# Peptides against a protein of PDB entry 4N78: the designs that were tried, part 273

Target 1, 186 residues: chain A of PDB entry 4N78
Amino acid sequence: HFQVICRLLGYQGIAVVMEELLKVVKSLLQGTILQYVKTLMEVMPKICRLPRHEYGSPGILEFFHHQLKDIVEYAELKTVCFQNLREVGNAILFCLLIEQSLSLEEVCDLLHAAPFQNILPRVHVKEGERLDAKMKRLESKYAPLHLVPLIERLGTPQQIAIAREGDLLTKERLCCGLSMFEVILT
Target 2, 155 residues: chain B of PDB entry 4N78
Amino acid sequence: MAELQMLLEEEIPGGRRALFDSYTNLERVADYCENNYIQSADKQRALEETKAYTTQSLASVAYLINTLANNVLQMLDIQASQLRRMESSINHISQTVDIHKEKVARREIGILTTNKNTSRTHKIIAPANLERPVRYIRKPIDYTILDDIGHGVKW

## One batch from the design tools (peptide; made by RFdiffusion4, then SolubleMPNN)

Design b2_p26_8_s1 (from b2_p26_8, 11 letters changed)
Fold by OpenDDE base, seed 1:
Structure b2_p26_8_s1 (fold): chain B 186 residues (1-186), chain C 155 residues (1-155), chain A 26 residues (1-26)
Amino acid sequence: as target 1 above (186 residues)
Amino acid sequence: as target 2 above (155 residues)
Amino acid sequence: SEADEDIIQQYQDLPLPLFDEFLAEA
């Protein structure tokens, strides 16, 4: 599903969706969630002592449940605050999955373009083959596919300009060093 | 452009007219040959004259048809070349627009990106001073203070 | 008739090859 979304939206559509999600997340965090957190901090026990480890995990859990009972029983916290937190969580997950899917599409594009851009695949040398001889054969095999040099020899000035711009745009991808998800986490 | 115009306005219409006129003239030549053969005392001479006119007439028609056909083919080739040039121009514009749109899109998404940093996992250092657990006196929390916060349904 | 002679002359004055010559060049 996310791969299909990435293909349909492209960079422009993904940017728009991500911007809107960031606005929603920012609105939720700075608005309702912040207000609830401030109020909860005011009502939180100022001193929550760690119970003695001697009570074991059940006793420790009961202790914290007893201290937080009034907070947990607050109906608005369950309905509004937790719902907003769920929405934020879903937005983060959506951004992560979109970025992952986009990265896969970009890698596929780079792999498909590689033969046309003088990018040679990693050569597996079998025993007894010289790496240099195999590379030379590979270079000779793919040399006719080098699109930009071909167009520079046979094309019009306008075609050459478009080919160079297209080549540059093909090489410059987000997956090469950029992350949207890291921006969302900050 | 001038050549195509000359073909369309002068040569092809002229060739069509010449062919039509040739048809009319050939009918008159045929009538002449028939009458000449009937009226001539020397039937052999009249027959040889008719053969000569028939051969010349066929050559003339063949030449006119060939010339007209070549002019039509030349016209079609010029038009095909014009269509190819138009297609190339449209493709160039389309590609230029697509590249521009892609550059804009990349700028927009680029604003939403940062360089992949190897996130150093910062160890959460627990604060050293364990404040003494004060006896938790459960004061009833008045949650009415929260009633003005958010779109909660007042039950 | 004079009109027939004019038509005959028109065909004779055409700088066109004979049918056999035309076929040989085509």
Scores: peptide ipSAE 0.025, ipTM 0.588, DockQ to the pose 0.004
Fold by OpenDDE base, seed 5:
Structure b2_p26_8_s1 (fold): chain B 186 residues (1-186), chain C 155 residues (1-155), chain A 26 residues (1-26)
Amino acid sequence: as target 1 above (186 residues)
Amino acid sequence: as target 2 above (155 residues)
Amino acid sequence: SEADEDIIQQYQDLPLPLFDEFLAEA
């Protein structure tokens, strides 16, 4: 599903969706969640000491339950605040999955473009074959497929310009070193 | 353009008119030959004259048809060339627009990106200068991630 | 082709004026 979304939206659509999600997340964090956190801080026990270990696990749990009773019983926390946190979490996950899916699509595009861009695949050397000889054969095999040099030789100046720009756009992908998810986490 | 216009407005219509006129002339020649043959005391001479006129007439018509056909073919070739040039121009414009749109889209998504930190230890320092063109770090992409998803081209 | 040019030339060399003379006499 995310791959299909990435294909359908492209960079423009993904950018728009990501921007809107960031706005929503920011609004949730700075608005409702912040307000609830402030409220919770106000009702939080001023002094919550670790209970004595002598009370055992049940007693310690009961102690904390008693100290936090008002917070646990705060109905709006469960219904609104946790829901907003869930929405934030979902938005983050969505962004992560979109980025991952986009990266996969970009890698696929780069892989498919590689023969046309003088990018040779990593050659698995079989036992007994010289790497250099295999690389030379591969270079010779793919040399006719190098699109930009081919167009530079046979194309019009306009075609050459378009081919160079297209080549640049094909080579420069987000997966090469950029992360959207890191921006979302900051 | 001038050549195509000349073909369309002068040569082809002129050739068509010439063929039409030739048809009319051929009818007159035929009538003449028929009458001449009927009226002539020397039927053999009249027949030879008719044969000569017939041969000349056929050759003339053949020439006119050939000339007209060649002009039509030339017209079609010029038009086909014009269409190809127009198609090429449209394609270039389309490609230019698509590249531009892609560049815009990449700028828009680019502002939402940061460089992948290679170092696990470094604090996510938001790059202070948002304005720096996000230089794509051309790292060799490990394509092995795709080996599990597709029929890896077993080279 | 040269052959096509020769054929065209043969047709061009046809004494078409004879038709004009014929039309002038008829």
Scores: peptide ipSAE 0.021, ipTM 0.574, DockQ to the pose 0.005
Fold by OpenDDE base, seed 3:
Structure b2_p26_8_s1 (fold): chain B 186 residues (1-186), chain C 155 residues (1-155), chain A 26 residues (1-26)
Amino acid sequence: as target 1 above (186 residues)
Amino acid sequence: as target 2 above (155 residues)
Amino acid sequence: SEADEDIIQQYQDLPLPLFDEFLAEA
């Protein structure tokens, strides 16, 4: 599903969606969530000590549940604040999944373009074969597929320019070293 | 351009007219041959003359058709070449626009990206001193301070 | 008629493609 969304939206569509999601997240965080957090900080018991580890996980949970009982029972916190947190969480997850899907598509595109861009696959050398000889054979095999050099030899100046720009755009992908998700988390 | 115009305006119409005129002329030649054969005392000579005119007429028509056909083919080749050039130009513009759009899109998404940082695993350091449990005195929380944010639930 | 002779002469004056070239292209 996310792969289809990535294909449908493209880079521009993804950028727009991400920007809008960031605005929504920012609005939620700076608005309702911040207000609830400030209020909760004021009403939180000043002396909430960590229970002894000896009580085990259930006892610790019960202790915190008792200390926070009044906060947990606050209806508006459950309805409004938790809903907003859920929305933020969903937005973050969406961004993560989109980025992952986009990265997969970009890798596939790079792999498909590789034979045309003089990118040779990692050669597994069998016993008794010279690595150099095998690489040379592969280079010779794929040499006719090198698009940019071919167009540089046979094409018009305009075609050459387009081919070079297309080659560059094909090589320059987000998966090569960029992350959107890290920006979303900052 | 000049060659195509000459083909369209002069040579092809001229060839068509010549072919039409040849049809009319062939009819006249046929009538002449028929009359000559009827009136001639030497029918063998008249037949040979008719054969010669027939051969010449057929050759002339063949020439006219061939010339016209070649001119039409040449016209079509020129037009095809022009269309190919136009197509190439349109394709070039289209590709240029697409590349530009892609570059814009890449810039837009690029603003939303940062370099992949190798996340150093943050070591969770456990706090050293377990503070003694202080007796929890439950104080009622007044949530009226949230009335400005929500529906103002009075407890 | 003189007109018929002129027409016949016009046909005689038409260049004949070399029969061999015509056959080679055919």
Scores: peptide ipSAE 0.021, ipTM 0.571, DockQ to the pose 0.004
Fold by OpenDDE base, seed 4:
Structure b2_p26_8_s1 (fold): chain B 186 residues (1-186), chain C 155 residues (1-155), chain A 26 residues (1-26)
Amino acid sequence: as target 1 above (186 residues)
Amino acid sequence: as target 2 above (155 residues)
Amino acid sequence: SEADEDIIQQYQDLPLPLFDEFLAEA
């Protein structure tokens, strides 16, 4: 599904969706969640000392349950605040999955373009084959497919310019060094 | 341009008119030959004249058709060449627009991106030895790093 | 008629590619 979404929206559509999601997340964080966090901070026990380890895990849990009883019983936390947090979480997950899917599409595009861009696949050298000889053979095999040099020889100046720009755009992908998700987490 | 215009406005219409006129005239020539044969005292001569006119008429029609056909073919070739040039121009514009749209889209999404922290703290230890510029063997871009990303998501 | 002679003359004045050349290209 995410791959289809990526294909359908393209870079521009993804950008728009991501921007809107960021706005929603920001609104949720700065609005309702922030208000609840402030309220919780006000009602939080000022001194919550770590219980002694001697109480054991169950005793420590009960201690914290007792100290936070009023907070845990706050019904609006469960209904509104946690729902908003879920929405934020879903938005983050959506962004992550979109980025991953986009990265996969970009990689596929790079792989498909590689023969035309003088990018040779990693050659598995079988035992007894010289790497250099195999590389030369591959270079010779794919040499006719090198689009930019071909157009430079046969094309008009305008076609050459377009081919070079297209080649550059094909090579410059987000997956090569950019992350959207890191921006979202920031 | 001038040649195409001449073909469209003068040569082809002229050839069509000439062909139409020839059709009408052939009927008159036939009537003449028939009457001449009936009225002539020398039937053999009249027959030979009729044969000559028939041959000439067929040759003239063939010439007119050939000329017209060649002119039409030439017109079509010129038009086809013009269409190809126009198509090339349109394609160039389309490609330019598409590249522009792609650049815009990339700028928009680019605002939402940051550089992957290659915290490879590998201190670029400046190799002390200026090793001779090893021929930039274009290391194939290792896309295998991306293989690990693809394995986990069963869609 | 004079009109018929003029028509005949018009046909005679048509550049007749030699029928043989036309047949050879066909």
Scores: peptide ipSAE 0.023, ipTM 0.584, DockQ to the pose 0.005

Design b2_p26_8_s2 (from b2_p26_8, 14 letters changed)
Fold by OpenDDE base, seed 4:
Structure b2_p26_8_s2 (fold): chain B 186 residues (1-186), chain C 155 residues (1-155), chain A 26 residues (1-26)
Amino acid sequence: as target 1 above (186 residues)
Amino acid sequence: as target 2 above (155 residues)
Amino acid sequence: SAANEDIIEQYQSLPLPLFEEMLKEA
């Protein structure tokens, strides 16, 4: 379960794993895959015109199959190149799933922290209720839970500093505006 | 600190010694009272004296025990307060370290991130009409945007 | 005898009233 992985690794562990995956992907792309692509480009027909649409889908397929026959029959392409491409694909998928799972965990953390950070839940206004009155009621209800103001009132300067830092760290999450997956795709 | 030191080094050991000495002395007093009663021609007087000594001895022991107990309690209170202060200090250090570790971790993962393409929301050209500062109704962070992410991953 | 007198004097010097107060509080 990717969520469990995210919880276990944390930000540090995820960063390490992602960095290593990026290295692997880079190595695969710049190494074996690139070499195969270069070789394929050399053997690629210099002139591959689009067949006439009149040949229909089967005819077009046969045409391309014929034009690429030598490439398709290249045994090493199936054994090595495609395997490396699968590995790259798996790495990309892994990164995507990790990011998604992490985002979910972050959202959950934000939601759990919200009552303590003066973040009011989105309230559905029932018929006949004034939004303002309901919001005021909610503010009053959660006011005692506001951690930073509470500590500012009752805590030591050191505790206040820690509370503020903790509050900031709690609010700042990757899901708020950052994406790892986009970096991986570049 | 000075008070705790006095309790540990002087008052409590002194109280313990006093109790031990009291025990030994009480035995001697008992022997004295017995002998005095046997040798006295006035048995009633001797008995009254024995009662007086017994009462006094009991009072003395009770006083010694009470004093020692109070000193021990005071010592424990001081130690408890010291432990609380130490705990507070340790917790503060621990929290500071944790925050630091978290910041380091976030920096490391941060280098692997890019800003999400904020779709250029068309600059809603705020109509030039200075609408009255609508009381900053803290728009609740709409986490519903993330609701769509959670439904798909049945893992 | 002298040792016993000293012991008796030592115990007599301890405040009986404290014991009475303790008994009243009990």
Scores: peptide ipSAE 0.022, ipTM 0.584, DockQ to the pose 0.005
Fold by OpenDDE base, seed 3:
Structure b2_p26_8_s2 (fold): chain B 186 residues (1-186), chain C 155 residues (1-155), chain A 26 residues (1-26)
Amino acid sequence: as target 1 above (186 residues)
Amino acid sequence: as target 2 above (155 residues)
Amino acid sequence: SAANEDIIEQYQSLPLPLFEEMLKEA
């Protein structure tokens, strides 16, 4: 699904969606969540000591339940605050998944473009075959497919310019050195 | 342009008219030949004359048709050339626009990106300021990233 | 008759050589 979204939206659409998500997240964090956090801090017991391990897990849990009874029973926390946190979480996950999907699409594009850009795949050398000879053979095989040199020889100046620019755009992808998710986490 | 206009406005219409006129004239020539043969005392001579006129008429019509056809073909070639030029121009514009749109899109998404090599240690400074469009990092494509593709990473 | 002769003369004035050349090329 995310791959389809990436393909459908493209860079422009993804950017717009990400920006809007960031706005939403910011609004949630600075608004409702912050307010609830402040409220929770006010009602939080000032002194909450770790109970002795001798009480066991049930006893410890009961102890904390008693200490946090007012917080746990706060209905708005469950209905509003946790929902907002869920929304933030979903937004973060969405951003992560969209970036991953986009990276895959970009990689596919790079792979498809490689033969036309004088980028040769890593070749497995069979026993008895010289790597150099195989590489040379591959180079010769794909040489006619080199688009930019071909257009430079046969094309108009305008076509050459477009070809070069297109080649550059094809090579320059986010997956090559950029991350959106890191920005979202900041 | 002038040649095309001449073909469209003068040569082709003129050729069509000439051909039409030729049709009417050929009928008259045929009538003449028939009458001449009937009236002539020397039938053999009249026949030879008729043959000559027939040959000439055929040649003339063939010439007119050929000339007209060539003019039409020439017109079509000129028009085809014009269309090809227009197509080329449109394609160029289209490609230019597409590239521009792509660049804009990439700039927009680029502002939402950071360098992967940036150490996680930098405090999430909420970019208070609209980060300037991050210039595309013109780094050589490291395809090593592809090495991780296919290892069944559950996405 | 005179009109027909004029028409015939017009046709005779058409360049036969071009036709012959076309026939040779054909």
Scores: peptide ipSAE 0.021, ipTM 0.561, DockQ to the pose 0.005
Fold by OpenDDE base, seed 1:
Structure b2_p26_8_s2 (fold): chain B 186 residues (1-186), chain C 155 residues (1-155), chain A 26 residues (1-26)
Amino acid sequence: as target 1 above (186 residues)
Amino acid sequence: as target 2 above (155 residues)
Amino acid sequence: SAANEDIIEQYQSLPLPLFEEMLKEA
């Protein structure tokens, strides 16, 4: 599903969606969640001493339940806070999955473009074969597919310019060194 | 453009008119040959003359038709070439617009990105000696680095 | 086709208007 979304939206659509998600997340964090956190901090017991180990696990649990009773009751009453946190979590997850899907699509595009851009795959050299001979064979095989040199030789100046720009855009992808998810986490 | 205009305005209409005129002339030739044959004392000569005129008339009509047909074909070829040039121009504009849109889109999404923290584990201790600019060996972009990341999530 | 071309070439110099001149002389 995310792959289809990435294909349909493209860079422009993904950017718009990500911007809107960031706005929503920011609004939730700075507004409702911040307010709830402040309120929760006010109701937190100032001094929570560790109960004596002599009370055993049930006694310790009961002690903490008693100390946190106001927080638990407040949290139960303020279910909206947890819902907002869930929304933030979903937004983060969505961004992660979109980035991953986009990266996969970009890699596929790069792989498909590689024969046309003089990018040769790493050839597995079987034992006894010279790497150089295999590379030369591959170069010879794909040489006619080199689009930019072909257009530079046969094309108009306008076509050459477009081909060069297209080649550059094809090579420069986000997956090569950029992360959207890291920005969201910051 | 001048050639196309000449074909459309002068040569093709002229050829059509010539063909229509030839029809009228052929009728006159036929009438002449018939009358000449009837009136002539030398029927053999009249027949030979009729044959000559018939051959000439047919050749002339064939020439007119061929010339007209060639002019029409030439006109169509020029028009087809013009359409192809127009198509090429439209495609060029379309590609330029697409590239521009892509650049804009990339800028927009780029604002939402940061450089992947490649954990530079190894502080490349700058060797004291200014290594000579290593010839830019176009390191093939090793896309295999991405192979390790994709294998883990069996969705 | 070659024979037709030869005929056309041979009679190309004598377009139908020449017949009108011949009819006037007659």
Scores: peptide ipSAE 0.022, ipTM 0.590, DockQ to the pose 0.005; fails the geometry check
Fold by OpenDDE base, seed 5:
Structure b2_p26_8_s2 (fold): chain B 186 residues (1-186), chain C 155 residues (1-155), chain A 26 residues (1-26)
Amino acid sequence: as target 1 above (186 residues)
Amino acid sequence: as target 2 above (155 residues)
Amino acid sequence: SAANEDIIEQYQSLPLPLFEEMLKEA
């Protein structure tokens, strides 16, 4: 589904969705979540000492449960704050999955464009084959597919300009060195 | 434009009129030949004259049809050429707009991106054998580095 | 064919209008 979304939205659509998600996340974090965190910090016991180990794990748990009883029983925390945190988590996850899907689509595009851009695949040399001979053969095989040189030879000046720009845009993809998710985490 | 206009407004209509006039004239010639043959004391001469007129008439019609046909073909070729030029222009504009839209889209998404921290630890295992730099073989861009991004589509 | 073009050229020299004139004089 995320791949389909990436294909449908394109770069512009993805940018818009990501921007809106960032706004939503920011609003949730700076609004309701921040307020709840501040309130919780105020109600948090100032002195919460580690109970003696002699009480055992159940006793320690009961101790902390008792100390935090008022916080845990705060109904609004469960209904509103946790829901908002889930929304933030879902938004982050969505952004991650979109970026991953976009990267895959970009890689596929690059791979499909490679024969037309004088990018030869890695040649697996079988035992006994000369790498140089195989490479030369591949170069000769794909030489007629080089789009920009072909258009430079046969096309109008306007077509050449468009082809060069298109070639550049095809080569320059986000997956080559850019990350959106890192920006979201910052 | 001037040539096309001349063909449409003058040459083709003129050729059509000429052909129509030719039809009328041929009917007159036929009537003449018939009457001449009936009235002539020398039937052989009349027949030869009729043959000559028939040959000339057929040649004239053939010429008129050929001229008209060539003018129509020329007109169609000019129109086809104009359409091709128009199509080329439209395609150029369309491609320019698409490139522009893509550039805008790239700028928009670019604002939301940062450089990937390439952890220094990926030792580019230099292949041990520096194969002799054969001629400027553009090193294939190794996109396998991207295989680790996302659900491992093992190509 | 070149032969047909030559025939057409020969007949171009005698346009139908000239034939009409000949018919008027006859």
Scores: peptide ipSAE 0.021, ipTM 0.590, DockQ to the pose 0.005; fails the geometry check

